# Peptides against a protein of PDB entry 9IZ0, part 253

Target 1, 345 residues: chain A of PDB entry 9IZ0
Amino acid sequence: ITCLGSNGHTYKQLVKGGNDDLRQDAVMEQVFEQVNGFLRSYRKTSQRNLSMRTYKVIPLALKTGVIEWVQDTIPLGEYLDSAHKVYHPKEWSLSTCRKLIAEKQMEDLETRLKVYDLVCRHYRPVFRHFFLESYADPVQWFTTQTNYARSTAVASVLGHVLGLGDRHGQNILIDKTSGEVIHIDLGIAFEQGKKLPVPECVPFRLTRDVVDGMGITGVEGVFRRCMEFTLETLRREEDSLLSVLEVLRYDPLFSWLISPLRRMKKQKMQLENFNQPESGNITTDASRDPKIQRNNVSGESEAERAILKVRQKLSSTLSVEASVGELIRIAQDPSYLALMFCGWS

## One batch from the design tools (peptide; made by RFdiffusion4, then SolubleMPNN)

Design b2_p24_3_s2 (from b2_p24_3, 14 letters changed)
Fold by OpenDDE base, seed 4:
Structure b2_p24_3_s2 (fold): chain B 345 residues (1-345), chain A 24 residues (1-24)
Amino acid sequence: as target 1 above (345 residues)
Amino acid sequence: KEREELEELAKKRKEELAKRLLEE
C-alpha cells in the first residue's frame, strides 16, 4: 500500500498478513532502537555512526501489520544468485549446490566438509561486485563498502548477543543507496535457531560472500574494529540492555520460543528447498505419547535462560578483542558452515 | 582494450583510495 504521511510524503508500506507474528519483529526493532541509543551515546561507536538499521513495524493485530517498505533494497540472496550467474556462468547453480549439501545432510562431519569444500570450489563469492557495479565514483564505492562493513559488524554482534536465527540471504536486505544491511523476519531469536531441523551453528552470518562484500581487507580492519566497538558498547550498557529484555519477560505477547507453526513452516521450506522426496510417512507420532510431560518450562523459565545467555555473552571474562576474534573464527569455521543450510555463500 | 584499461585504472584508484582511507 502507499500511504500519504502528514508531512505530504508518500510512503510505500508492505502489509503482511497471515501466520507471521509481526509482534516479534516489532519488539526486536524496539530493542534495536534502544541499542542504537547506546551506540549513539558511546564515543567510539557514535564517531563511526554505528547503528543497526531498523524498519518501521506497525503490528495491526497478532499476525497482521504494516512494515515500512524499505525502498531501493535487494535481498542479499537475490543479488548473489543473479550475480553468480553473470560472473560465474560455468559454475554450479544454487539449486545444484543445495541438492549436494542436502544429499549429505545425514552423513558424518568429514563427508559434509568434503561436499562443502566441493560446493565452495564450484560456487565462488561474487558480493564484491555489488559495490563495484553500483558505485562508479571511488568515494561513493568506499563509503558504501565501509557502511556495509560497519552495519554488518553491528548486526553480527547484535545477532550473536540476541541469538538471532534464520539469517539466510532472503532475510538480509542490502540498501542500494547506503550499502547497509537490513535484517528482516526477526521472529527467531534467543538461540531458537538451534531448535530448527537444520540447527544454526554459527553466531551470525559471515559466509564467503558476506566477507567478499567487505573488499580486500575482508574481516580485518573496519569489520573487526566495528565489532569490537559495538561489543564494548553493549558490555558497558549490559544493565540497560538486560533491563530492556526483562520488560519482554512480562510481555504475554512476546514469545521466547519458536512457535510450533513457524517451526513447521521453516521445516517445510527447508525440505522443499532440499528436494527431499515427500517421504509421506511424517507420521505425526507427536500425537501418541502423552507421557512426554510437556515440562511446561514456563515461558518465564525460558525468558530467564535467554536473559542469562545474553548476560553470559556480555561477560568481560575475555577481552573484547579475544571475544570478537573467537566469534569471527567460529562464524567462518568450515566445520560449522558445512552443517548450515547455505554456508557456502 | 580501452575499456579494460579504464576498468583496471578504476580498480587501482579504488584500491589506492581504500589504502589511504585505511591509513587515516
Scores: peptide ipSAE 0.018, ipTM 0.485, DockQ to the pose 0.011
Fold by OpenDDE base, seed 3:
Structure b2_p24_3_s2 (fold): chain B 345 residues (1-345), chain A 24 residues (1-24)
Amino acid sequence: as target 1 above (345 residues)
Amino acid sequence: KEREELEELAKKRKEELAKRLLEE
């Protein structure tokens, strides 16, 4: 839809209908706006213009809302699939890589690591080419690559602290004008992704292609330093951040529980992306309701646990540098990446 | 030819700029 604003500007908006609860996205965008306030108030982050890119989400009903149309963007995964075909036409297809990882999903870690390494050798990083192709001018190239590393650093710290899950290549947009990342589909927060059948084991997405986009330094330099400054700001503003999250604890629009339907939909999407439709009648007799012991974990008890985990992640027990160093190490660890649906790109 | 030479020149300038900004 196109809306005329009171300021006389026309805004393109996407009306999203369906089973997606946009209220969680709207709440997370509000948290990011508050965090962006903290980043603007702190000299080290303000001087670098560090921010989480946000988009406007207006929930209209339980399953319907209006999303700001982010112009001049591309999903990271869409660019990567296209670029791999261009730069490495003799390498394996994304579908072949997915199939091999899927076939070994139930195997031991050693077998999964061997398959992950094999896939990595046959599907090489290409994301540096986004910046090389899109920006002919060296200053523009460097500025946009720096903006990418900065925005990825902010998103990585926030992703860890707020427990953002499901950060795959289709829910990370790249702004073609600025090089900044935009995280969309924020329906999993506060470590709710660890309750998925395939748990997210990494604190944020730092795959080989995410690193390749940072250029010759990879994670060393702009990315690491910007993570450190962001975490330093969040530790300084811990009480302010926790106060924002306490308001959300009492927000009737925010669900601290994954709905069984969302869990099933994400489980199906994980399984359907693994199953190419071979024509076999897999009558998944979904009628075996596993007696998920409904531990009557009240939504309040999950909110309290989530806030406690945020506080623990903001702990000053380790230095900022040590904490960031450990997060970067874990996010790049093959033992975790081999367990992901798409940890190789 | 001219386009490839311009692309290689742009690439070298990008690499030099990246080096300078690593030293800052």
Scores: peptide ipSAE 0.017, ipTM 0.483, DockQ to the pose 0.011
Fold by OpenDDE base, seed 5:
Structure b2_p24_3_s2 (fold): chain B 345 residues (1-345), chain A 24 residues (1-24)
Amino acid sequence: as target 1 above (345 residues)
Amino acid sequence: KEREELEELAKKRKEELAKRLLEE
């Protein structure tokens, strides 16, 4: 919808209705605004204008709310699918790659690595072309690519620390004006991505296309340094960050657990991405609710475990450089990416 | 023609800028 503000400006707003709990997004956006405060207060991050891009979320009811529509954005996955068809028309389709990875989902790591390597050879990175196409001026090109690398670094550290899940190419928007990343659909946090039907094994999304967008330096230079400065800031502000998370511990509206509905929705979306439109009436007999053992783990015990895990991720046992180096290594490791739903792009 | 020449010039300038960034 389009709303006229009291200031006379017209704002596009997305009204979400249905099963999406916008309260989770709203809470995570509040955490990001607090983190942005820390990034602005610290010289090394402030000098680089490091921030997590946020959007306004106003929850109106359990499943309804108003989201500020982020104008001039594109989902990363939408760009990559379109660009891959243009730049690599002789390579495999995204659907072919998805099918091959899924057919081997239950196989051993060695078999999954072989199919991942095969997919990678037949589906090459293209995300560098976003910046090449979108910005004719070399200074704008460089500035936007730098903003992308900076924004991705902040989102990667913060996503790791908060255990953000479901970071697929449709939940990562690219701002066409700034080159910055905008993370959406934040309702999988605090390592709950490991409870998905395909468990998330990487600390953040650092696939070949995510790296290709950083240009010729890849992860080296701007991205690595901005991860280091971001992690240094979060370590410095550990007590402040933990205090923000402790407020959420007592929020009765915040769920530290993935909802069964969201888990089922994710499972369906994973399956639908594999089904060709065979017109088969899959009467989803919705009646067999598998007895999800409601492990009566109190929400408090899950919150405490989540906060403890955040503290562990902020540990100064390793240097910032060593910690970032290990995170970058794990996020790019084929042994983890081969286990992902879409680890190749 | 003139647009293609400008695009090719822009591409060369991007490649030069990218090289300088690897040298810093």
Scores: peptide ipSAE 0.021, ipTM 0.484, DockQ to the pose 0.011
Fold by OpenDDE base, seed 1:
Structure b2_p24_3_s2 (fold): chain B 345 residues (1-345), chain A 24 residues (1-24)
Amino acid sequence: as target 1 above (345 residues)
Amino acid sequence: KEREELEELAKKRKEELAKRLLEE
């Protein structure tokens, strides 16, 4: 919908209809706002203006709300599909790559690695071109690429710590003005992505195109350092972050678990939204949710396990540098990326 | 040469994006 603001500006707003997704998004955005407070308070992160980009979620009801659509954004996946057709018109289509990976999804790791390598050779990275083509001024180019690497670093640490799932190219927006990333659809958190039919095996999205957008240094430079400063800040503010998450433990409407139906629906949407940019009416016809008996794993026990896992991810057992080094290694490991739905781009 | 080819590709992409934005 388009709303006229009191300031005379028209805002495009996404109306999501469906059980609980908007409340999960709103809660996660509140967590990000608190984390942005920690990032502003700590010198190393504040000096770099490190933040998780947020969007306004207005829950109108339990099932309906308005997401303020971020103006001047593009989904990463939409950019990459369009750019790949222009820069590499002789390479494989995204649909061909997806088909080959999907056909081998039940095969052994060796077979999946061979198919992943084959796809990678026929679908080369292009995301560096976003910065080169969008910003003619060298200072603006460098600034926006730096902002991208910084925002991706913050989102990567937070995505790992909070166990954000479903981080595909349609759920990651690029701000065309700043180069910053905006993560949307936050309904898969606390490692519930590992419970998807195609389990998420990486801590965050660090695919070849995500790295190509960082420029010639790739992960080695702004990205790695900003991950380290972000993790250092979160370790320092562990008790504050855990206190924010404990408030969510008492929210009876926050779902720490993905329902089997939501898993199937999100996986179906992943398969369907890859063929058409859905014009922003995700009308999930919620009419026939059968009462799937919530197996009485108390939502409290799952919240406790989730909070414990956040604490474990913030552990100071390893240095910040060692922890970030391992996260970057795992996120780029072909043995994990070959297991993903779209690990090549 | 390589820069001019990239600028031409970037222009072509801008034209394709503009066309898509007009079709939506």
Scores: peptide ipSAE 0.039, ipTM 0.551, DockQ to the pose 0.015; fails the geometry check

Design b2_p24_3_s3 (from b2_p24_3, 12 letters changed)
Fold by OpenDDE base, seed 1:
Structure b2_p24_3_s3 (fold): chain B 345 residues (1-345), chain A 24 residues (1-24)
Amino acid sequence: as target 1 above (345 residues)
Amino acid sequence: EEREEREKLARERLEKLAEEKLKL
């Protein structure tokens, strides 16, 4: 829909209907706004304008809401598929790579690593080209690439701490104006991505293309330093962050667990070629939502476990540098990326 | 053909832009 604002500006909004619980997204966006408050209050993060990019989510009902349409964005995966065809037209198609990884998904780690290496050799990174193509001016190029590395660092730390899942290239938008990343579809949080049919093994998305977008320094520069400053801020504001999450513990509408229906939907989306925009009415005849009496006792115990896990991720047992170093190592480790649905790009 | 020409022009433009930016 297009809404006329009281300021005379027209805003495009996506009305999302169906089985998607937009309250999960709205809650996560509220958590991000609180975290953005902490990032603005701390000198090391505020002087770099570090933030998680947010978008407005207005839940209207259990299964209906309005999402702000983020203008001038492109899905990372859409850009990468298009750019890879242009820069590497003799390499394998994305569909070929997906097929080979999927055919080996039940095999041992050694076999999966060999297939991942083959895919990597036949599907080279291209995301550096986004910044080279989009920004002719050197100052704008440097600024946007820096903004990308900064926003990716914030999103990586926050995504790890909150256990954000389903971080595939269609759920990460690139702002074509600022170079910043915008994370969408926040319905997989608190490590529920580990319960997907293809379990998520990485703390955040740091694939070869995500790194290629950082330029010649890769992770070793703006990205690493901004991860460190972000984690330092979140550790400092641990009690404030946990207090925000405790409010959600008492929200009877918040789901700390992935629903079986969402799990099945994500399973189908992993099997169906991602080339269709989400406008596919998967009319799953969900008229039979089994009244799984969410025993309030089970939801409360899962909330407590989730909050405890956030606290553990904010632990000062390791230095900020050591913690960030380990997160970056794990996120780039072929032994984890080879297990992912799309770990090569 | 017309796709390959567009892809070639895009690559040549990008190589020039990359060289210009790496020299600064």
Scores: peptide ipSAE 0.000, ipTM 0.321, DockQ to the pose 0.013
Fold by OpenDDE base, seed 5:
Structure b2_p24_3_s3 (fold): chain B 345 residues (1-345), chain A 24 residues (1-24)
Amino acid sequence: as target 1 above (345 residues)
Amino acid sequence: EEREEREKLARERLEKLAEEKLKL
């Protein structure tokens, strides 16, 4: 839909109809706006303009809503696929890499590590070229790369704390104007990504291409420092953050569990991405309505467990630096990345 | 050649700018 704003500008809006519960995305965006309040209140984060980039989600009904079309964006995965074809035309295709990892999915860790390393040698990082191609001015280049590292740091800490899953390259948008990341499809939260057919084993996406976009300093520059300041802010505001999450405990429309339908949809998308040539517009009209009786009693116990896990992740038992150091290490560990659906890019 | 030289010059300018900003 294209809407004319009261300001005379036309805004493209995506109307989603079907089995996608846009209310979960809208609730997560509200949590991000509260966190952005905390980041604005704390000197170390406000001085750096640290924020989680948000987008407007208006749920219209249980299965329908309007999503703001984020202008001037590209999916990270779309850019990376295109850039790999341009910069490394002799390397393996993304489909070849996916196939090799999938064929070894049931093998031991040693075999999976060998295949992951082989894929990594035949599919080299290219995300640095996004900034080099988009910005001819060195000041704009440096500013946008800095904004990318900052926004990725905020999203990484917040994504870990809230247990955001399904962080594949199509669910991460890059703003072409600012270089900031925008996370979309927020329907897998509170570690429900561990319940996916391919379990998510990393705290956030910190693949080789995600790091390549940070430039020459990689994770050791702006990224690490901004993760530390973000985690310090979230630890300071723990009670405020937990109070926001407690409101969700009593929302009968919020799902603390991945729905069986969403799990099956993600399973099909994972399986279909093994068998489809790259050019299919998947309009899946899922017009069959199973009445999912949400058993409220199971939801409260899962909400309590989710809030307890958030509290544990905000624990001050380790320093901010030690905690961030561990998260960065785990997120880059080949032993975890080799187990992922797409851990090489 | 000319693209690799531009990329090299861009890296060298960038290292200098990073060194100048890391000293503040």
Scores: peptide ipSAE 0.011, ipTM 0.408, DockQ to the pose 0.011
Fold by OpenDDE base, seed 2:
Structure b2_p24_3_s3 (fold): chain B 345 residues (1-345), chain A 24 residues (1-24)
Amino acid sequence: as target 1 above (345 residues)
Amino acid sequence: EEREEREKLARERLEKLAEEKLKL
């Protein structure tokens, strides 16, 4: 829909209906706005304009809401599929790579690593081309690539700390104006991604294409340094962040657990993406919600466990540099990426 | 210091690579 603002400007809005719980997204966006407050207050992060890019979510009902249309964006996965066909037309298709990984999903780690390496050799990174195509001016090119590395660093730290899941290339938008990343579909948080049919084993998405977008330095320089400053800010504001999360403990609408329906929907989407090559609009009919009586006692215990895990991730037991170094290592480890749904791109 | 020099050197390399690719 398009709305006319009181300022005479037109704003596009996306109305979502069906099975998407926009309340989870709205709550996570509120947490990101609080974190953006901490990033603005801390000298090392404010001097770099570090922020998690946010969007407005207005939940209207359990399965209906309005989302702000993020203008001038493209899904990372959409760009990468298109760019790979242009720059590497002799390499394997994304569908071929997905099929080979899927066929070996039940095999041992050694077999999965061999297939992952094979896929990686036949599907090379292309995301550096986004910046080269979009920005003819060297200053704009450098600025947008820097903004990408900065925003990815913030999203990586915050995504790890909050245990954000389902960070596939369609849930990460690239702003074509700034080069910044925008994370969408925030309904898998607090490590509930580990409960998916394909468990998420990485702290955040740091695939070869995500790294290729950082340019010649890769994860070194801007990205690593911005992760360090972001983690330092979150460790400093631990009590403030935990206090924000404690408010969610008492929100009867917030879910600390992945809903069975969302788990089934993600399972179905994973299985369908293994079998179909083309983007058919699958209007899935609204099958009846089973009235799961939320035992309040189970919700509070899971909230407490989630908050404890956030506190553990903010622990100062390791230096900021050592903690960031280990997170970057794990996020790039083939032994984890080979287990993921799409760890090669 | 040494990290700022590495970022500066990386920036200068990126700028050169951009200039070379814009000439192609």
Scores: peptide ipSAE 0.007, ipTM 0.353, DockQ to the pose 0.013
Fold by OpenDDE base, seed 3:
Structure b2_p24_3_s3 (fold): chain B 345 residues (1-345), chain A 24 residues (1-24)
Amino acid sequence: as target 1 above (345 residues)
Amino acid sequence: EEREEREKLARERLEKLAEEKLKL
């Protein structure tokens, strides 16, 4: 819809209806606005304009809301699929790669690593081309690539600390004007992504294409330094951040658990993306996984556990540099990426 | 043995799927 504002400007908005609870997304965007306040207060982050790119979410009811229309964006996964066909027309299709990873999902780590390596050799990174093709001016090219690396660094630290999951290529938008990343569909937070049928094993998305977009330095430069400054700021503001999260503990509208409907939707999306014919007796009765103890873990006990994990991730036991170094290592580890739905791109 | 055969057959299927896509 298009709305006329009281200021005489027209605003394009997306009305989302049906079965999606937007309250989680709205709350996470509010947390990001508070974090952006912290990033503006500290010289090291402020002088670099470090921020989590946000969008407005207004939940109207349990399953309806208004989302800001993010102009001039493209989903990362949409760009990568299109660019890969242009720059590597003789390599494997994304559907072929997905099928092969899926066919080996139940195999051992060694077999999954061999398949992941094979997929990686037949599906090369292309995300550098986004900057090269979109920005002919060298200053614009450098600026937008720098903005991408900065934005990705902030999102990576926040993704780890807040346990943001489901960071696949369709849930990451690229701003075509600034090069910044915009994370959407924030309904999986506080490590609830580990409860998906394909559990998330990485702290944030740092796949080969995510790194390729950082240019010749990869993770070693703007990205690493901006992660360090972001984590330093969050450690200083630990009590402020935890106070914001404690408000959510007592919010009766906030769910610390992934809703059964979202779980089923994500499960269906994972199965569809694997192109599995219906005839596999994978009783994906995730209701029958006895390790999904439907223990009556009160939402309160999950909230307490989530806040405790945030506190643990903000611990000063390791230096900022050591903590960031370990996060970057884990996020790029083939042993974790081979377990993901799409770890190669 | 049976695991290595399954891994080999998997690689051969992977390569064949690649070749079929390279011919399009």
Scores: peptide ipSAE 0.000, ipTM 0.238, DockQ to the pose 0.020

